# Peptides against a protein of PDB entry 3ESW: the designs that were tried, part 22

Target 1, 322 residues: chain A of PDB entry 3ESW
Amino acid sequence: NNIDFDSIAKMLLIKYKDFILSKFKKAAPVENIRFQNLVHTNQFAQGVLGQSQHLCTVYDNPSWHSIVLETLDLDLIYKNVDKEFAKDGHAEGENIYTDYLVKELLRYFKQDFFKWCNKPDCNHCGQNTSENMTPLGSQGPNGEESKFNCGTVEIYKCNRCGNITRFPRYNDPIKLLETRKGRCGEWCNLFTLILKSFGLDVRYVWNREDHVWCEYFSNFLNRWVHVDSCEQSFDQPYIYSINWNKKMSYCIAFGKDGVVDVSKRYILQNELPRDQIKEEDLKFLCQFITKRLRYSLNDDEIYQLACRDEQEQIELIRGKTQ

## One batch from the design tools (peptide; aimed at target 1 F5 D6 L12 L13)

Design b2_p14_4_s4 (made by RFdiffusion4, then SolubleMPNN; from b2_p14_4, 6 letters changed)
Fold by OpenDDE base, seed 3:
Structure b2_p14_4_s4 (fold): chain B 322 residues (1-322), chain A 14 residues (1-14)
Amino acid sequence: as target 1 above (322 residues)
Amino acid sequence: NLEELVKELLKKLE
């Protein structure tokens, strides 16, 4: 019985590709109804949708990429990347070089470029005066601050000179290139844009328990890699659950090509109740948004991304970072 | 993924 295994394999591959592509066709009316009902009835779902509408597309701005690249010390960055790459003597080419680039960008951003701001310095007394600052509360932006997507301004009084210092919480990452200070939100926002400006595949990860970070798709490692600019951390998804002993319920990744529940990558212990949405509804929501983000892609792009998604899902199930 | 599995199986059958 000469079973033509090659013919069978080819037929299986064709049917498999067709099956995968069929999942990314326009949503059926029933799926649209389910989606609309979900986002109108579930606040968590509405929040995920709202975040996706911003985070999945905002960083894909060529004009912003140019401004970023003009603002960074590229000579220093590439000098350091080249130096670290040369030490390891690897011949793996551009794929591993990008991992070195991301590691240097983490170093450069934290050490040379951006500052953590628990309290602002006094505008009158100058640098290293944050210890003298007393919080008075928060208010809305003034006319100037409102130009830079500012939702909230923290108000501080200097105990030394009595002057008021405003700390606007800017959401405009271009303004953050000027201010060069903030907390996890400002850090992750600008750093996401920085990584995108180098043409990298990047996702913004939102954690419900008031933290945010990035993921970068490493072509060398062939997976999504944890990246936290605040911690200068590369490929350490365990730092929150293990090192910080942080309790978490949801981690959602937002990228140009999809929205993915990445909770399994980061929630290794101390899991909080996942009571904001049914697991099936969250899975449906992320898949539905992902499908919409891919509507303009061709069949080959859809298939490649679907294969990447499948690999990620296998990784998340196995709990083994390869 | 199925494609990788099929490719691996094909290599073993050759």
Scores: peptide ipSAE 0.028, ipTM 0.635, DockQ to the pose 0.084
OpenDDE base, seeds 1, 2, 4, 5: peptide ipSAE 0.026, 0.020, 0.026, 0.024; ipTM 0.620, 0.565, 0.626, 0.614

Design b2_p14_5 (made by RFdiffusion4)
Pose (drawn by RFdiffusion4):
Structure b2_p14_5 (pose): chain A 322 residues (1-322), chain P 14 residues (1-14); non-standard residues A184 YCM
Amino acid sequence: as target 1 above (322 residues)
Amino acid sequence: SLRELIETLEELSK
């Protein structure tokens, strides 16, 4: 009995596909309650649910993608990307071009395109002039800035001239293309959209301890890559936990294809207690949402995606890539 | 997992 593995191996891959295609089916009402309910047992759940709604579908918008592309200096971007491909892009330029592009976008965005804003500059006094602004709090948007999905307008008084500069906090990333300034918040909103506008596979990563950033899928490294625009950083998920020594509890990724707990990629010391939600319930929560996010996908899509997800679980469960 | 079993069976086949 030379036991035939190749037979048994080829078989199973077949059986596995059925298991997968079955998993991403229905929404049998049984687990539906578990969902509709969990969202009331727990607010960390409502939190993730809410964000999934604001953040997964939103950046897939051709009208926006095009405006961003009109607005960005593509000639400059692609020239530099091409210049760096010139100084030899790996023996296998095997979709490595995509990585060089993301890196250059980071550079353009930071060195060139967008600008940080703690206190704003005085609108009437010069440009370099923020540290003579004392803040008078925050308030609602006026009529104009209400158009751009704004909740809070921070207002400031200039002690040198008396005028009041205001700093609306917008969520419309197209508005940010104009204002070209802000903090992680909007830096990240616009940068996610920018990445999506090159048709890249992109995600919004949310750290409960007040920071946001991106994840981009590198077909060259065939895995997700951490991208943080504020820090002009490419593949450095440790940056928060180690370099900054920031203490963190949870990290959640959002995208058109799903919602995934990516904590393990980032929270690699200074771990805070994860005391917000039964870990079993969080797994469920993401799975249910990811499943929901895919009813309209076909079998080949449902499957290829589920494998990428699995590849990711092994990466996180383990301590490394591959 | 089932997928890990499949990979083990492919390796044993070599």

Design b2_p14_5_s2 (made by RFdiffusion4, then SolubleMPNN; from b2_p14_5, 4 letters changed)
Fold by OpenDDE base, seed 1:
Structure b2_p14_5_s2 (fold): chain B 322 residues (1-322), chain A 14 residues (1-14)
Amino acid sequence: as target 1 above (322 residues)
Amino acid sequence: SLLDLIKKLEELSK
């Protein structure tokens, strides 16, 4: 009796698709109640929800994408990508080109475009004067700074001339295309927009222990890839736990199609207590938000994303991320 | 996963 494995596979696939699609139906009243109670009673859950309301959608702005592409030196970028692709890319197939693009964008952004700002230069004394700057604290934005989604302004006094220099912490990524300076927040914010402007699948990763980075979905590698613009790092999720010996508790990824706890990818050692929320409640929260983000998608789109999600979960469980 | 099982079954059918 030859087992008809093909028929069994087809039947199981149909049942599996139906099962997956059933998970993305409109939330039951009991799930809505659980969600509302969770975000009203748990501060960490409220924070994740608040971040999702911004980070999952803000970068899907076609006007911003156009401004980015008009601002970057695309000729230089593509020249460098083509050069690297010509060396090794032909042997690996066309999908590897996007990996070369992301690597060049990391190089270009850090080396040619954006600047790390620990302290600003003195507005009066000019360039290379940051050593003379003393922090006085932080204050709210003025009327002009408020136009660019600025929540905080760092204030510095020049020890040489005595003048005050303001360092606004802008959250408007279009303003960051002008200022071209910041810390991890500004770097990750603008770099996330840059990657999105090239039509890439990108997530913003928030770490509770005061760092942020990106993930890019590589079609060549068929997985989410760690991308840190500050470090010019591609596919090195271990740098925080191992190289920095950083202690961490939570890493949450925010994308247009979902919110995912990616802590297992980055927290390889020195794990801090995960005491901000129950693990089951965090899982529920991320799934609930993800479900809402997918409400407008068709069954095929939902199924494809669910398959991607499953592969990621398998990867995270098996510890296959390098 | 069920998806892995389906893939294995499809491979056996070839």
Scores: peptide ipSAE 0.034, ipTM 0.659, DockQ to the pose 0.693
OpenDDE base, seeds 2, 3, 4, 5: peptide ipSAE 0.020, 0.021, 0.026, 0.031; ipTM 0.541, 0.580, 0.552, 0.624

Design b2_p14_5_s3 (made by RFdiffusion4, then SolubleMPNN; from b2_p14_5, 5 letters changed)
Fold by OpenDDE base, seed 4:
Structure b2_p14_5_s3 (fold): chain B 322 residues (1-322), chain A 14 residues (1-14)
Amino acid sequence: as target 1 above (322 residues)
Amino acid sequence: SLKDLILLLQELSK
């Protein structure tokens, strides 16, 4: 009796798809209760939820994408991408072009477009006067600053002229296209939007220990790739733990299609205590939020994303990004 | 993964 392996495989695929899809059905009442209890009782969970409500959706704004594309020097960017692609890329297929694009965007953003701001320049003394600036503290935004989703304004006094300079910490990425300066928060915020504006699958990665970066899903590499605009870094997840010897506890990735604990990708040594939430509760939380983000997707989209998630989880368990 | 096993079965059926 020749076992019809093709028929069996087809049947198993159907059953597997159904099984996967069943996990993404509307949450049971018990899961909703667990979720509500978790976010009401655990501050870290509430923080993750709050971040997901913003970071998972805010960058999916077509109007913002248009503004970004109109603001960037696309001619320069594509010229450089084409130049690098012509050297290396024709043999490796069209999917690698996007990796070259992201690498050029990293270069362009750091070298040509955006500025790191430890301290602002004095508004009165002009450029290259940040050395004369003394921090006085932080305050709330004024009426103008509040228009651009500003939560905090750092206040500096010029040691030379005595004038006060305000450094608003804008969360509006469109305002950052104008200001073109900031720290890791502003860099990552705007760079996430930039990558999204090119139609890329991008996640915002939050580290509890005061750093943020991106992940890009490379179709060429068929995985999530570390991207840090501040460091002009592509596929160097080890940079924090190894190069910086940074101690870290949590890295959480926020994207339109899900929330994922990516700590295992980045925390390679010097792990801090993960005491903010039970591991099972964090896993549940991320899955629950992810499930909600996918409620409007069709069965095929859900299945494809679930397959991607499975592959990522395998990667994270195996530690193969080392 | 179960998926990988299924894909392997499909490949073996060819």
Scores: peptide ipSAE 0.035, ipTM 0.701, DockQ to the pose 0.629
OpenDDE base, seeds 1, 2, 3, 5: peptide ipSAE 0.035, 0.033, 0.032, 0.030; ipTM 0.711, 0.686, 0.675, 0.674

Design b2_p14_5_s4 (made by RFdiffusion4, then SolubleMPNN; from b2_p14_5 with T8K E11K S13A)
Fold by OpenDDE base, seed 1:
Structure b2_p14_5_s4 (fold): chain B 322 residues (1-322), chain A 14 residues (1-14)
Amino acid sequence: as target 1 above (322 residues)
Amino acid sequence: SLRELIEKLEKLAK
């Protein structure tokens, strides 16, 4: 009785694929009602939805990708990547090249390209004058600043010359290619676009406790990898909970293909109360948004992403990012 | 997982 294991395996794969695909069919009326009720009654859910409407799609702009690639020193970047790949990467195969690329982009961005701006330099006194700057508060953008998706402008007075310096908080990442400065928001915004411009699978991670970073899907590691441009950090999800001793409640990842609660990857200790939404409702919300983001994908793409999602969920449960 | 089971079955068929 030679059990045709191949035939059984094929049949099981077909049935499993069909089962997975059935989860990504158009939402039933009851699910739509549940979703609508949730986003109308829960502020956290509304916030997650609002962020998803922006963060999941804004970086998928081919024109922006071209502008980014034209702005970066690609010769320097690839020279450095090739150099590091030649040392260690040949034994690991071509998939590791992308990890070297992301690591070099982190280096390049922090060391050569972008600047942290706690306080701006005085426009009159010049470089390294931020120590002389006193905050006067914030105001709305002027007519020029408003062209670059600026919601807030921080105002500073120079203690040396008395002149006012404006620090617009631009949300247009193309403007950030010019200004080359910001805080965690500007860093993560532009760096997310940079990674996307190289054709990488990237998620924007929002932490409720006022930090943001990226995740990159490494084909070499076959998982989502923590990436923080501010910290020049690759695969160090523990830095917030352990190194910073930061208290956190929620980390939500936003990508073109889904919205995922990644809190378990980053909240290793000092967990704050998760009281903003019921866990079941958050899970439903993320799944529902993810389902909507995948409506235009074919069955094979849906299946591949669902398999990746399953592996991530297993990883998040097992804590195996160590 | 069902996937792991299928992968095991595919290995047993070799």
Scores: peptide ipSAE 0.028, ipTM 0.562, DockQ to the pose 0.709
OpenDDE base, seeds 2, 3, 4, 5: peptide ipSAE 0.019, 0.018, 0.022, 0.018; ipTM 0.536, 0.545, 0.561, 0.528; seeds 2, 4, 5 fail the geometry check

Design b2_p14_6 (made by RFdiffusion4)
Pose (drawn by RFdiffusion4):
Structure b2_p14_6 (pose): chain A 322 residues (1-322), chain P 14 residues (1-14); non-standard residues A184 YCM
Amino acid sequence: as target 1 above (322 residues)
Amino acid sequence: SSEELVEELKEKLS
C-alpha cells in the first residue's frame, strides 16, 4: 500500500472549495438575530457596523477616481516612479512596480500635495501665522461648507488682527483635494481614495486609540502592506506600538472586500486590555459583515478572496510573513 | 509535501 497522497491531496482541495463556497452563502436567519442583536448588546459592535457602512463601499467611485486623477500631477508621479524603477527594481520586477508607485504616492502626498494643520493660519494675516490664534470652540457648518459633509467647524480668533479664521472638518474627500490640509483624519480619507483611484486594493485601518491609516495589497509581497500617509511610511506596522510607544487595544480594517481584525499586525507591545467585546463575538461580527459584503460575487471570486483572508490569519496568528 | 498538505486540509475540513 504505497498510499497515494497526490490523489488524496488533489482530492480535498476539491472538498475544501465546497466548504468555502458553502460558508459564504445564505445568511440563514439563525445567525441573523445574533447580528441584529449583538449590535444592541454592544456599541463596539455598532461602532464597527457603522464604520463598515461609511468606509467599505465609499471609495469605489469612478466619478471621484477620475477627479483625483485629473487633479494629481500624474506626470510627476509616474516620472519619479519610473526613475526609481530605473535604479533596478528587484531581479523579479514581478508587480514590484505597484509598490514603487505606492511609495512615490506617499512622497508626493506629503512632501508636495497635502499639508498638516493644528491651528489654522490667519485668513487675513500672512501664511506662516498660526500660533497667534486662540480658539473659541466649535460649531456647526454654515450653508456653504454644509455641502461637503461637515459636522464641526472649529473657529479661531487672530489676536493680531481680530478676524476669525475657521477650519471646517470635512468628510467629502473631493473637498479635501481643494483645501489640501488637515489632520490623520482627512489625511487618511483622501489618501485612501487616492490609492483606490490607481485601482489598487486598499483598506482603511482604524485604531480605537485615535489614529487611522491604510492597508494596500502588494501582489509582489503577496500580503497586505501597512501604509501611513502622515508618516510617509511604507511597511512599518510597528511604528505605532514600538517607535511611538503608543498603547493600543484594537485595530480594524475596512474595505470593499471585507472587514478584518488586524490588531495582531500592529499591537505588538504596550497592549491594552481588549475589554470591549467578547472576542468570539468580534470574529463573528467581521465574518458576518464580510459575508454580507459578498452576496453578489461569483464562486471564483468568493473562493480566491477567502484564501487571501486565510493566508492573512496565518500571518497574524503566527508572528511573521509567508 | 503532499502528506503535509493532506494533514493541513483535513484540519481545515474538521

Design b2_p14_6_s1 (made by RFdiffusion4, then SolubleMPNN; from b2_p14_6, 5 letters changed)
Fold by OpenDDE base, seed 3:
Structure b2_p14_6_s1 (fold): chain B 322 residues (1-322), chain A 14 residues (1-14)
Amino acid sequence: as target 1 above (322 residues)
Amino acid sequence: SNKELAERLLEKLS
């Protein structure tokens, strides 16, 4: 009996599609109860939920995208992209162009646009005076700073002139287009918006051990790609665990279409205890939030995203990011 | 191959 594997495969694909779609139907009452109980009883789960409510949607703002695109030197960016793309012998229309774009955006952002701020320069003494700055602590935002989603303001005194300089930690990425300085939080926040403004699929990656970065979905590589604006890093997920010898417990990616535990991509050694939540509960939480984020999508969109998710999970299990 | 696809899908549906 010649097993018609083609017919079986087609049938199984249909069944698989139906199975996937069934998982993305409205949550059963039991799932809602489990979710509510989890976020009310587990602080880490509550934190992930809180982050998802912001990070999964905040960057999907067409008005912000327009402001970003109007602020960036697009002529320079595309000139450089086109130059490097042509240099490597690629033809127009290849999906790899977006990888070149992201690489140029990393270059442009780090080299030309944004600045790292360990300490601010003295507002009175001018540029390159950060060495003269003594931290006095942090305080709440003033009335002006509060307009730009500022949670805290770092206060510095100049050792030379004695004047006080404020370094507000703005969370408004549009304000960051003006200030053009910050630490990993400001860098990742604005850079996530920048990538989104080019129509890319982007996730914000939160690491519990005080770092943040991006991922973008490369259509050329057909996977999520590590992107760190601070490091001008493209597809180097190992930099934290290996190069920095950083100890980490959790890396959670937040995107418009889902929340994913991406710890396996980045935590290659020096794993800290994952004791904040049960693994099964974290998996459930991420899936539940992801399901909610997809409630408005059609069956084909849900299916395509689920296929992408499955490929990512396979990648994460196999360690194939190298 | 469609065989391998079928096998993988069976594993996921089981």
Scores: peptide ipSAE 0.024, ipTM 0.538, DockQ to the pose 0.893
OpenDDE base, seeds 1, 2, 4, 5: peptide ipSAE 0.020, 0.015, 0.000, 0.005; ipTM 0.576, 0.476, 0.343, 0.401

Design b2_p14_6_s3 (made by RFdiffusion4, then SolubleMPNN; from b2_p14_6, 6 letters changed)
Fold by OpenDDE base, seed 3:
Structure b2_p14_6_s3 (fold): chain B 322 residues (1-322), chain A 14 residues (1-14)
Amino acid sequence: as target 1 above (322 residues)
Amino acid sequence: NNKDLVEELLKKLS
């Protein structure tokens, strides 16, 4: 009996597709109960849910994308991309062009567009006066600052002129296009929007130990790529654990199509205790939120994303065999 | 192993 291995393989692929799609059907009542209990009883789970409600959708705003593209020097950006792309001997239309675009956006953002603000300059004394600034603490936003999703305002006194300078911590990325300064939060917030404005698949990565960065899905590399605007870093996930010797417990990626624990990509050494939630509950939470984000997608979109997710999970388990 | 098979299948589906 000649076993038709091709027919068996086709049947297995069909059954596998159906099995995968079955996981993305509407949540069973038991899953809804488990989810509700988890977010009501576990503070970390509640925090992840709260972040997902904002970060997974806020950047999918076409009006914001238009404002970003009108604000950036696109002529300079594309000139530099084209120059570096041609220099490396690539032909037009190759998928690698997008990687060059992201690298130029990192350069442009850090060198030409945005500034790091450890302490603000004195509003009265002018530029390069941050050394004269003494922190007085933080306050709530005033009526004007509150228009731009400001949670806190840092207050500084100038040692030279005695005047007070306010440094509002804006969460409105459109306001950040005007102010063009901040710390890791402002950098990552605006840079995430910038990447999204070019039609890229982007995730916001939250680290529990007070850092944030991006991931970009490279069609050329066929994987999620680490992107840090503060560091002008592309595909260097090791910089935190190895170069900075940073201790970390959790890294969670938030995107329009899912929430993923990406801790294994970034926590290579000096792992802090993961005691905020059970591992099985965190896995369930991320899968449940991801499932909810995909409810409006068709079967082909769901299947393609599920295949991508499975490849990422394999990558995260194996570690980067570079 | 089953993992290698899954990876091969996923590569064919990508």
Scores: peptide ipSAE 0.021, ipTM 0.550, DockQ to the pose 0.117
OpenDDE base, seeds 1, 2, 4, 5: peptide ipSAE 0.021, 0.008, 0.021, 0.019; ipTM 0.596, 0.486, 0.557, 0.530

Design b2_p14_6_s4 (made by RFdiffusion4, then SolubleMPNN; from b2_p14_6, 5 letters changed; failed a check: too like the target's own chain)
Amino acid sequence: SNDSLVKELLEKLS

Design b2_p14_7 (made by RFdiffusion4)
Pose (drawn by RFdiffusion4):
Structure b2_p14_7 (pose): chain A 322 residues (1-322), chain P 14 residues (1-14); non-standard residues A184 YCM
Amino acid sequence: as target 1 above (322 residues)
Amino acid sequence: SSEEIVKELEEKLS
C-alpha cells in the first residue's frame, strides 16, 4: 500500500472549495438575530457596523476616481515612479512596479500635495501665522460648507487682527482635494481614495485609540502592506506600537471585500486590555459583515478572496509573513 | 509535501 497522497491531496482541495462556497452563502436567519441583536448588546459592535457602512463601499466611485486623477500631477508621479524603477526594481519586477507607485504616492502626498493643520493660518494675516490664533470652540457648518458633509467647524480668533478663520471638518474627500489640509482624519480619507483611484486594493484601518491609516495589497509581496500617509510610511506596522510607544487595544480594517481584525499586525507591545467585546463575538461580527459584503460575488471570487483571508489569518496568528 | 497538504486540509475540514 504505497498510499497515494497526490490523489488524496488533489481530492480535498476539491472538498475544501465546497466547504468554502458553503460558508459564504445564505444568511440563515439563525445567525441573523445573533447579528441584529449583538449590535444592541454592544456598542463596539454598532461602532464597527456603522463604520463598515461609511467606509467599505464609499471609495469605489468612478466619478471621484476620475476627479482625483484629473487633479493629481500624474506626469510627475509616474515620472518619479519610472525613475525609481530605473535604478533596478528587483530581479523579479513581478508587480513590484505597483509598490514603487504606492511609495511615490506617499511622497507626493506629503512632500507636495497635502498639508498638516493644527490651528489654521489666519485668513487675513499672512500664511505662516497660526500660533496667534486662540480658539473659540466649535459649531455647526454654515450653508456653504454644509454641502461637503461637515459636522463641526472649529472657529478661531486672530489676536493680531481680530478676524475669525474657520476650519471646517469635511468628510467629502473631493472637497479635501481643494482645501489640501487637515489632520490623520482627512489625510487618511483622501489618501484611501487616492489609492483606490489607481485601482489598487485598499483598506481603511481604524485604531480605537484615535488614529487611522491604510492597508494596500502588494501582489509583489503577496500580502497586505501597511501604508500611513501622515508618516509617509510604507511597511512599518510597528511604527505605532514600538517607535511611538503608543498603547493600543483594537485595530480594524475596512474595505469593499471585507472587514478584518488586524490588531495582531500592529499591537505588538504596550497592549491594552481588549475589554470591549467578547472576542468570539468580534470574530463573528466581521465574518457576518464580510459574508454580507459578498452576496453578489461569484463562486470563483468568493473562493479566491476567502483564501487571501486565510493566508492573512495565518500571518497574524503566527508572528510573520509567508 | 502532499502528505503535509493532506493533513492541513483535513484539519481545515474538521

Design b2_p14_7_s2 (made by RFdiffusion4, then SolubleMPNN; from b2_p14_7, 6 letters changed)
Fold by OpenDDE base, seed 2:
Structure b2_p14_7_s2 (fold): chain B 322 residues (1-322), chain A 14 residues (1-14)
Amino acid sequence: as target 1 above (322 residues)
Amino acid sequence: SNDDLVKKLLEKLS
């Protein structure tokens, strides 16, 4: 009996697909209870859930994407991408074009578009006056600032003219297209939206130790790629642990299709205690939220994403981003 | 594709 290996292979693939799909079925009552208990009893879990409710969906706004694309100098961006692609891209294939696009967006955003704001310039004295600004503290937003999802306003006094300058910490990324300034939060928020506006698969990475960045799924590299707009950094996950010697405990990635603990990608040394939640509970939480985000997807989409998840987990275990 | 990987794995197991 000639074993039809092709038939067996097809059958195994079908069974494997069915097995994977079975994991993404509606949560069992016991899982719902576990989830509710976890988010009710664990503050870190509650924080992750709260962030997921915003970060996983907020950037999937077609109206915002249009506003972004209308605001950026697309002619300059594509001119630069085409120039770099013409050098090397034809040898590497069409999928590398998107990597060049992300690299140019990093350049454009940092060099031409957005500004780092450690302290604001004085509203009265004008540009390059931030050195004269003394912090007075933080306040709640006024009526105008409140229109743009502002939670906190930093207050500064000018040492030259004595006037008060307000630095509202806007969370509305459309307002950030106007203000074009901020710190890591504003940078990452707007840059995440920018990447999404180009139709890219993007995650927002939250680090517990007060930093945030993006990940982009490169079809060329076939993996999630570190992207930090503040640093103009592409595929340099080591910069925090190695270059900055930063101590970190948790890095959580939030995307439309899932929530993933990506700590192993970024925490290469100087790991802080992971004492905020049990590892199994964090794993469960991320998986549970991910399942919920995928409930509306078809079986093929679920399967493809599950395959991507498995590849990422293998990558994270191997420590081989190269 | 994972299908190709599984196919390759099955080819190696064959």
Scores: peptide ipSAE 0.018, ipTM 0.544, DockQ to the pose 0.111
OpenDDE base, seeds 1, 3, 4, 5: peptide ipSAE 0.011, 0.009, 0.010, 0.012; ipTM 0.512, 0.506, 0.499, 0.480; seed 5 fails the geometry check

Design b2_p14_7_s3 (made by RFdiffusion4, then SolubleMPNN; from b2_p14_7, 7 letters changed)
Fold by OpenDDE base, seed 4:
Structure b2_p14_7_s3 (fold): chain B 322 residues (1-322), chain A 14 residues (1-14)
Amino acid sequence: as target 1 above (322 residues)
Amino acid sequence: SNKDLVEELLKKLS
């Protein structure tokens, strides 16, 4: 009897879809209790939750997207994208165009738009005076700085004129469109918003060891792609562990559709102890938050995302970018 | 193949 594998496959696909969908139903009381206990007893878990409450949703602001698109030199950006795209002989409408767009946005952002700020310029002496600046410490924001989600202000004294210059660490990405300067935090924050403003699937990646970057979901590559605005880096997840020889313990990706431990993508050597949370508890936490983020999605969206998640987990286990 | 898919799905559903 020839086994009708086509019929069986169709039947099992339906069952599998139903099975997947069942996992994304409202959390059972026991799961809620576990979650509550975890976030109340584990500081790392509380931190991940707190970050998820902001980073997973803050960039999905249509008003911000409009402001970004109005602020960027779109003519220059698309001119450069089109030029490089045409040079490589691609046809219009290919999914690879978005990869070219992200690469140009990386170039544009680093070369033309945003500035790295180790130390601010002196407000009195003007441009290129950062060499004269001595750090005095950090303080809370003033009344004006507080309007732009500023948690900390770095204080500098000019060795030349003696004046104080404030470097507010703004978390409002719209304010960063004005200031156009910062460190990895400001770079990643604004660049995440920029990518989102082009309608891209983007995650914010937090590394416990004081770095942050993005991931972009490439429809061409059919995977999450490392994107670091500070480094003008596209698809170079090894840069931290290998090139920088950076020691790391956790990399957590935050997106509108989920929270994912992506440590295996980036921590290739020099792994620090993962002692902040039990691995099973971290897995549970990320899944639980992800489940909550998907509560409003339809069954087809949930299923498609679950398929994407599965593929990513396979990638992360294999340690090979597909 | 559909056979491979069936085997994979059976593993996922078990």
Scores: peptide ipSAE 0.204, ipTM 0.877, DockQ to the pose 0.876
OpenDDE base, seeds 1, 2, 3, 5: peptide ipSAE 0.021, 0.008, 0.022, 0.018; ipTM 0.575, 0.493, 0.591, 0.530

